# Ledger of designs, part 161: peptides against a protein of PDB entry 5OOQ

Target 1, 227 residues: chain A of PDB entry 5OOQ
Amino acid sequence: YREDVRQVVTHPANALSFLQPGRLVEISVNGKDNYGWGAVVDFAKRINKRNPSAVYTDHESYIVNVVVNTMYIDSPVNLLKPFNPTLPEGIRPAEEGEKSICAVIPITLDSIKSIGNLRLYMPKDIRASGQKETVGKSLREVNRRFPDGIPVLDPVKNMKIEDEDFLKLMKKIDVLNTKLSSNPLTNSMRLEELYGKYSRKHDLHEDMKQLKRKISESQAVIQLDDL

## One batch from the design tools (peptide; made by RFdiffusion4, then SolubleMPNN)

Design b2_p24_7_s1
Fold by OpenDDE base, seed 3:
Structure b2_p24_7_s1 (fold): chain B 227 residues (1-227), chain A 24 residues (1-24)
Amino acid sequence: as target 1 above (227 residues)
Amino acid sequence: DEELKEKLKEGEEREKEFVELIKP
């Protein structure tokens, strides 16, 4: 059930509006490398220049650049490429007893475990010397202020996810948290239907955007011929 | 690009009621 909620929350139709600069996000790369809470720098649509025909899933179709303060000190951070979410070998979080450094890493929406109800004040140029370390200090301060955990965005109250099937899922989770007895299997079939609804809405929005671009390009060509 | 900026602005307007901004 928690994974089902995560899939809906991290879908582009819901998540992108809450990925402002400084937004806190909990990061898990490939379900194995837990970087903890990081801060969003920016995001962009994933474009493969080598293979323009590449089709990505909804959760892999955007790249989010995030500052983390848990990068292992001996990780080959110099090999990190902006807007490439395929991380080089050896890029990992520090383990217990290891030293960590601040780094900017590109991740997909699928690597977001939670979206926090907090934003950091971000420097204008995160690539400037010492700026990542400043964000790293702010992340440590936030963890100090919230020893019981960073508050997470409420999907219904804050994100205004009003899909009927999602609301039913949330009610079932609430009932399960109060009563252990309801069967998990009935919810997996509904997740695919929920995901299908969000995917269709996102596809329609992208189609409208492409159509608007084509109309604008056609109008620009007509203006060039009249000059 | 512009549509993504509009989405971020809409998100900023919605979050004014409940988001906390942490200053350094």
Scores: peptide ipSAE 0.469, ipTM 0.923, DockQ to the pose 0.626; fails the geometry check
Fold by OpenDDE base, seed 1:
Structure b2_p24_7_s1 (fold): chain B 227 residues (1-227), chain A 24 residues (1-24)
Amino acid sequence: as target 1 above (227 residues)
Amino acid sequence: DEELKEKLKEGEEREKEFVELIKP
């Protein structure tokens, strides 16, 4: 369910309006490299100059440059190319006990785990000496101020996602979460199994497929009107 | 891209009521 919500929230139709400079975003690259919360620098539509006919998925069609403060110190950051989400080998977050540095990494929308309800004041030139480190200090301060986690944008109240199918999905999730939180088995290893049984996961997946189709159709119409 | 700039402006208007800007 969290993934289903993430897919809707990180869709270009919803996410792009909230990727202003300094927006906090939680970053997970390739489902394995967790950089934690970073700050948005800028974004652009993904263009393949070598293959202009390349078709990207909606979540891969934009590149977001983000400042992270969790880059492994020995990562080949000099090989990073702005607006190229294909990261060089060895680019990874620092593990526990390893030293980290600040870096600007290009990511796709699919690498956004959450969009925060916070923005940092960003320097005009993030590439200037010391500017990334300044943002890195601000990120540490934010994490200190929010020990229970950085507040996430509410998809309905803040992002104003008003799609009826999405609202139905959110309602289903809320009902299930309430039931799970009240269940004495919440501390049991069977919580995931129980969640799977109650989730009507198949119905939600179909709802998500329909929603994705509807969103894609709406975007296609917008693109046609802009032509 | 002008469209993207407009989207960001729209987002900035929407967030005025609930966003917190952290100053250095």
Scores: peptide ipSAE 0.475, ipTM 0.920, DockQ to the pose 0.673
Fold by OpenDDE base, seed 4:
Structure b2_p24_7_s1 (fold): chain B 227 residues (1-227), chain A 24 residues (1-24)
Amino acid sequence: as target 1 above (227 residues)
Amino acid sequence: DEELKEKLKEGEEREKEFVELIKP
């Protein structure tokens, strides 16, 4: 059920509005590499220049650049490419007893475990010398201030996800958390439908955007021909 | 992308009521 909530929350239709610069996000890459809480730098739609016809899943269709302070010190961070979520070999979080450094890593929405209800004040140029380290210090300070964990955005109250099936899912989770023995109706089947609704909605919005862009481009060409 | 910027602006307006901005 938690994964199901995560899929809905991290869907582009819901997540993108909350990926402002400085937004705290909890990062898990490939379900194994846990970087903890990082801060959003920026995001963009994933574009494959080599294969413009490449189709990505909704959760892989955007790339988010995030500052983390848990990168293993000997990781080949110089090989990191902005907006390339395919991380070089050796890019990993520091293990216990290892030293860590600050780095900007590109991740997909699928690598977001949680979206925090906190934002850091971000420097204008995170790539400038010392700026990542400043953000890294701020991340440490946040972790110190919130020893019980960074507050997570409420999907319903904050994100305004009001789908009936999602609300039912949330209620089931709440009941489970309260140890009320009501058999969680495995609405796993409804999650695919729910995901499908968001996917369709997002696709329609993207299609409309593409259409608007094409119209604007065609108008620009017409204006050039009328000159 | 202007649309993405608009989404972020919408998000910023929505979050004003509940988000905490942590200053350095």
Scores: peptide ipSAE 0.476, ipTM 0.926, DockQ to the pose 0.606; fails the geometry check
Fold by OpenDDE base, seed 2:
Structure b2_p24_7_s1 (fold): chain B 227 residues (1-227), chain A 24 residues (1-24)
Amino acid sequence: as target 1 above (227 residues)
Amino acid sequence: DEELKEKLKEGEEREKEFVELIKP
């Protein structure tokens, strides 16, 4: 059920509006590498230059650049490619007793465990010397201020996810937290329907965007012909 | 990407009521 909620929350239709610069996100790469809470730098639609026709899943269709302060110090951070979520070998969080550094890593939406209800003030140029470390200090300060954990965005109250199936899912989770009796299988079928709705909404939005671009381009051409 | 910017703006408007901005 938690994974089901995560899938809905991290879907582009919901998540992208809350991935502003400085947004705190909890990061787990490949279900293995837990970087903890990082701060969003920016995000972009994933583009494969080698295969422009590549189709990604919704959760892999965007790349989010995040500052983490938990990167292993001896990780080959110089091999990181901007907007390439396929991390080089050796890129990992520091383990207990290891030193960590601040790094900007590109992740997919699928690598977001949670979206925090906090934003950091972000430097304009995160690539400038010392700026990542500044964000790293801010992350440490946040962790200090919230010893019980960083507050997570409420999917319903904050994100305004009002889909009936999702609300039912949330209610079931609440009930399950109190009563062990709800069958996970019934929620999976509804989740597929929910994902279908979000995917459709996203597709429509992209179509509208493409249409607006075409209209703008057409108007620009008309203005050139009228000159 | 203008659409992404619009989404972020929408999010910024929605979050005004509940987001905390942590300053250095």
Scores: peptide ipSAE 0.468, ipTM 0.923, DockQ to the pose 0.591; fails the geometry check

Design b2_p24_7_s3
Fold by OpenDDE base, seed 2:
Structure b2_p24_7_s3 (fold): chain B 227 residues (1-227), chain A 24 residues (1-24)
Amino acid sequence: as target 1 above (227 residues)
Amino acid sequence: DEELKKMLEEGAERAKEFEEIIKP
């Protein structure tokens, strides 16, 4: 059920609107490498220059750059490629007793475990010397201030996910937290339907966006020709 | 991407109601 909620929350149709610079997100790469809470730098649509025809899943179709303060100090951070979510071997969080450093890592939406209601004030140039460390200090301060955990965006109240099936899912989760009796299978089927609806809406939205851009570009060209 | 920018702006506006900005 938590994974089902995560899939909906991290879907581009919902998540992208909240990935402003400084947004705190909880990061788990490949379900194994937990970086904890990081801060969003920016995001971009994933483009494969080598294979422009590459089709990505919705959750893999965007790359989010995040500052983490939990990178293992001896990780080959110099091998990190901007906008490449395939992390080099050896890029990992520090384990207990290991030293960590701040790093900017590219992740997919699928690597977001949760989205926080907190935003850090982000430096304009995060790549400048010392800026990542400043964000790292802020992350530590946030963790200190919120010992019980960073508040997570409420999918319904904050993100305004108003889909009826999702609301039903959330209600069921609430009931399950109190009662063990709900059938997981029924909820998964409904989630797939919901996911399908979100995917279709997103695709349509992107198509409309591209169309609007083309129209605007065409109008700009016409205005330039008339000048 | 202007639409992504718009989405972020709209999201930012919505988030003003509940988000907390942590200053350094």
Scores: peptide ipSAE 0.472, ipTM 0.929, DockQ to the pose 0.604; fails the geometry check
Fold by OpenDDE base, seed 3:
Structure b2_p24_7_s3 (fold): chain B 227 residues (1-227), chain A 24 residues (1-24)
Amino acid sequence: as target 1 above (227 residues)
Amino acid sequence: DEELKKMLEEGAERAKEFEEIIKP
């Protein structure tokens, strides 16, 4: 259920309007590498110069540059390519006991776990010497100030996601907090209609298939945990 | 590009109601 909400929230139609410079976002790359909260630098539509005909899913169609302060110190950050979300081998967050550094990494929308209601004041030139470290200090200060976690944007109240099926999903999550496993979202949610409303300019068919698969997988996991 | 800029500006304006800016 949380993943379903995340898919809607991180869709370009919803997320892009909140990715201003300094916006805090919680980052997980490839569902494995958790960088924690980082700060948005900028974003751009993903362009493949080598293959202009390349088609990306909605969640992979934009590249977001973010400052993180959790990069493993020995990561090959010099191999990072701006606007290339395919990270080099060895690029990872620091584990417990390891030293971390600040870095700017390119990510896709699919790598965003949450969008915060906080924004940092961003330097004009983040790539200048010492500027990313300044942002890194600010990130540490934010984490200190919000020990219970950074406030997340409310999808309905803040992001104004007013889709009826999404609202039903949110209500179901609220009501079924104790029985989340009982009613598959796939049966209760009209994913096709939901994505159809967001799809003004893009074919979301593949994204819908992926979402349906993820929902099914999540339900299977929940069923296994209930066993 | 212009549409994205407009979207960001509109989003920024909406966010003023609930966002907090953290100064260095």
Scores: peptide ipSAE 0.477, ipTM 0.929, DockQ to the pose 0.807
Fold by OpenDDE base, seed 1:
Structure b2_p24_7_s3 (fold): chain B 227 residues (1-227), chain A 24 residues (1-24)
Amino acid sequence: as target 1 above (227 residues)
Amino acid sequence: DEELKKMLEEGAERAKEFEEIIKP
């Protein structure tokens, strides 16, 4: 269900109205390259000069230029072409322990995982020396201020997505989330009741509580992955 | 594209209610 929500949110009819310069977006390229939160520079309709009759999906029909601060330092950033979302080989985020740099990358709407409610002040000329690094510092500061995550736009309250099927989807997700939050507790209580009948030792009760937490967490993760 | 500009302006106006602008 999360992917279904993402598809609706990142559709041009919804997303483009919120891709102002400086808008924070969470970036995942080709489902594997996670750049984290970046800042929108600009966007344009995708044009194929070689094949003007090329038809793109809605999610691939626009190119968004974004500043990221997680680019691997040895990536061939000089080979990046503005408004070309087909990234050169070797363009990737830094892994743990690797150094990163700031870069402007062209992505499609399909590479947007989330749209944030935060907007950075953007330099007029992001291509000028030192400007990307300034944005990079701002991104680091944002991550510092929001250790629990950057707030995401509410599709209904903020983006005003009022499609009936989408609202039904959101309602289903809410119901499932409620059930997910309640079921672990119910199972935990049942386990506690069950083991409480057999356990006279306090140490066993604490072990049970820990096990219940782990089970609840694992179930929550599984169900969240199914959403 | 004038339509895209209009969309961005409308979106920007709507976003004033809930967005936070981060200054350097």
Scores: peptide ipSAE 0.482, ipTM 0.928, DockQ to the pose 0.806
Fold by OpenDDE base, seed 5:
Structure b2_p24_7_s3 (fold): chain B 227 residues (1-227), chain A 24 residues (1-24)
Amino acid sequence: as target 1 above (227 residues)
Amino acid sequence: DEELKKMLEEGAERAKEFEEIIKP
C-alpha cells in the first residue's frame, strides 16, 4: 500500500505543484541508494537531445535537482552531469562510519520516497562555494528538531488528491492501521494480503503502459519508413 | 515553462496553509 500511495503522490499531476525550491523530499535512487531527506533546487521536463522521440514514463519524464548531505566523500561527484538522472558509477550515499559531503544530484520523480511539509530557505546560487554546505547544515538542524521523522504531506488534506480510487485506498489503509493497533498479528496478515492484491494490479497497469509505449514506438518507426 | 511556473505558484499558495519554512 505504501508503494501505491507513493506512485500517486509522485505522479507529475500531483508532485510538481509541491516541488518548490527548498521543499524537503526523501530520496531513494534505484530502490538501493537511500540518501535520506534532501532539499529541492529545481526541476525540468526531461529532454533527450540525442533521441527527441524518446518516450518516458510519467514518473521518469521530469528531472529534479536535489541537495543531499549524505553523499559519500570519495564519490566521483565531478562526473555528475546536470539534468542526467543516470548517475555515474561510484555515486552513492555514505555508509555507517564513512564521511559524507553535500552534493546536488539529478533524480527522477520515481526516486522520491516522500514529500515533506517543510521547506528550507534556499540560497539563490546553490552552485556557489559553500552554499551546498549551508543547506546541509539546515538539513542537519531539521533532523535534530524532528527526531521522530520529518512530517509528510497529507495526500488528501494538503495535496488535495480527490481521485475516488485513491480515497478508497486511503480509507483501507486507515482501517488496517486501526486494526494493526488493536491486533498486530491479524492486521499484519491482512495488510500483506491487500498489498499483494495492489501489487498485482499495479504490475498489470505497468505492463499495459509498457505495451502501449511499444505500440506507439512501432507506429512511429513505420511512419518514418513511409517518409 | 510558463505552465510549470503557474503550477508551482498555485502549489506554493496552497502550501502556505500547512507548510513550515525553516530559516537559516
Scores: peptide ipSAE 0.476, ipTM 0.927, DockQ to the pose 0.736

Design b2_p24_8_s1 (from b2_p24_8, 10 letters changed)
Fold by OpenDDE base, seed 2:
Structure b2_p24_8_s1 (fold): chain B 227 residues (1-227), chain A 24 residues (1-24)
Amino acid sequence: as target 1 above (227 residues)
Amino acid sequence: EIEPEILEPADVPEFESEELILPE
């Protein structure tokens, strides 16, 4: 059920509007490399120059650049390619007892475990010397301030995901959390079906257009206020 | 020191995603 919720939450139609600079996201790459909470730098639609006809899954169709403060110090960070979510061998989070450094890594939406209801003020130029480390300090401060965990965006209350199938999924999860006695496996299959229905209802292209429109409208409002 | 801010979704401006052409 958690995975089904994650799939909905991290779907471009829902996630992208919350991936503003400084947004905290919990990062797990390839289901094994947990970087913890990082801060969003930016995101871009994934375009394959060599194969323009390449079709990515919804969750792989965008690249999110994130600052993490948990990169293993001896990781070959110099081999990181901007906007390439296929991380070089040896790029990994620091294990217990290892030293870590700050790095900007490109990830897919599928590598987002959760989206936090918290943003950091991001430096204008994250690539400038010392700026990643500043964000890294802020991340440490956030973790200090939230010892019980960084607040996660509520999919319904905060993200305004109003899809009926998703709401049913959430209700089922709540019921399951209260009723430990029901077989979780049988319920998970239903959740996957509900997610499948949700995904099929969303035209990602149209959703992206709507998102772009909303972004443009919000920028226009900011410009009007600056003006 | 950058203070974290808890932003409600309504307070979060939408921003345009740049098209990133990944070199193969």
Scores: peptide ipSAE 0.019, ipTM 0.580, DockQ to the pose 0.043; fails the geometry check
Fold by OpenDDE base, seed 1:
Structure b2_p24_8_s1 (fold): chain B 227 residues (1-227), chain A 24 residues (1-24)
Amino acid sequence: as target 1 above (227 residues)
Amino acid sequence: EIEPEILEPADVPEFESEELILPE
């Protein structure tokens, strides 16, 4: 059920307005490389130079640059290409007992596990010497302050996702949590239908211009890992 | 060989969030 929520939350129509510089995001690349919480630098719409007519999925249509402090020290970070989400071989998070460094990596929206209800004050030039390391220190401090986990944006209260099918999904999750029921909330087909609605109803550019949202200061955190 | 792609910047409005200051 957490994946269904994640797919909606990380859809461009919902996520992009919350990917300001310094926004904390939890990162998992290719479903295996967990970098933990990183900080957003910027994002851009993906364009294929060779094939301008290339069609990407919604979740792969944007590239997000993020600072992580968990990059394996011997990773070939010099081979990272700006705005190329296909990471070179050997780019991975540090394992237990390994040393890590700070790096800026390009990821897709599909690599976002969760969006935090916190932002860091980001340096103006993240590529300047020592700036990534400063952000890395801040990330460590955040993790220290939130030992039980960084607060995640509430999809309804904070992100103001008002889609009826999504609200129904959330209600079902609440019911399941209270009843300890294992009834399926959604399947792949229902998720596809929901995203089909997004593709038909939403002009991402127009939506971004019209979006005015307030994030509640309430610390109501949805633990998506338990769903 | 992975070809470089060109990306267009996306402008989005800013929303309220708790902001932490970077340590000195």
Scores: peptide ipSAE 0.027, ipTM 0.580, DockQ to the pose 0.232; fails the geometry check
Fold by OpenDDE base, seed 5:
Structure b2_p24_8_s1 (fold): chain B 227 residues (1-227), chain A 24 residues (1-24)
Amino acid sequence: as target 1 above (227 residues)
Amino acid sequence: EIEPEILEPADVPEFESEELILPE
């Protein structure tokens, strides 16, 4: 059920409006590398230059750049490629007893475990010397202030996800947290329906954006020809 | 060979967080 909620929350149709600079997100890469809470730098739609027809899943269709303060110090961070979510071998969080450093890593939406209801004040130039470390200090301070955990965005109250099936899912989860009685299979079917709705919404939104670009480009060409 | 990718920001409405944490 937690994964079901995560899939809905991290879907582009819901998540992107909450990925402002400084937004706290909990990061898990490839289901194994837990970086903890990081801060969003920016995000961008993923486009393959070599294969413009490449189709990404909804959760892999955007790249989010995040500052983490848990990168293993001996990780080959110099091999990180901007906007490439395929991380080099050896890029990992520090384990207990290991030293960590701050790094900016590109992740997919699928690597977001949760979205926090907090934002950090972000430096204007995160790539400038010492700026990542400043964010790292802020992340430590947040963790200090919230020992019981960073507050997570409420999907209903904060994110305003009003889908009836999602609301039913949330109610069932609340009931299950109190009573382990609801059948997981029924919730899975509803999740697929929810996902389908969001996928369609995202596709339509992207189509509209592409159409607007084409119109703008065509108008620009017309202006160039009229000039 | 890693295929070159072009990334563009999405135009998405912003939501204000309940709290903003400043660097100390």
Scores: peptide ipSAE 0.077, ipTM 0.690, DockQ to the pose 0.246; fails the geometry check
Fold by OpenDDE base, seed 4:
Structure b2_p24_8_s1 (fold): chain B 227 residues (1-227), chain A 24 residues (1-24)
Amino acid sequence: as target 1 above (227 residues)
Amino acid sequence: EIEPEILEPADVPEFESEELILPE
């Protein structure tokens, strides 16, 4: 059930509006490498110029750049490529007793465990010398202030996910948390239907954004020709 | 010191993403 909620929350139709610069997100790359809480720098839609026919899943269709302060110090961070979510071998979080450094890593939406209800003020140029470390200090301060964990966005109250099937899922989770009643299988079928709805919503949203861009570009061109 | 801020839903504007063309 938690994974089902995560899939809905991290779907582009729901997550992108909350991935502003400085948004805190909990990061797990490939479900194995836990970087803890990081701060969003920016995100972009993933487009392959060499293979325009490349179809990405909804959760892999966007790249999110995040600052983490838990990168293992001896990781080959110089091999990191901006907006390439395929991380080089050896890129990993520090283990217990190891030293860590700050790094900007590109991740997919699928690597987001949770979206926090906190936002940091981000430097204008995060790639400038010393700026990542400033964010790293802020992340340490946040962890100090919230020893019981960083508050997570409420999918219904904060993210305004109003889908009836999702609300039913949330109610079931609440009941399970209270009564430990075990029927997870009935929710999986509803998840596929729910994903279908979100996929359609995302497509409409992207079409609308593209239309707005085309209108804006057309207006800009008209203004240039009238000059 | 960069202070964290809790953003209420009403204070969270929609963020538009840029398209990035990745070189293969």
Scores: peptide ipSAE 0.021, ipTM 0.577, DockQ to the pose 0.044

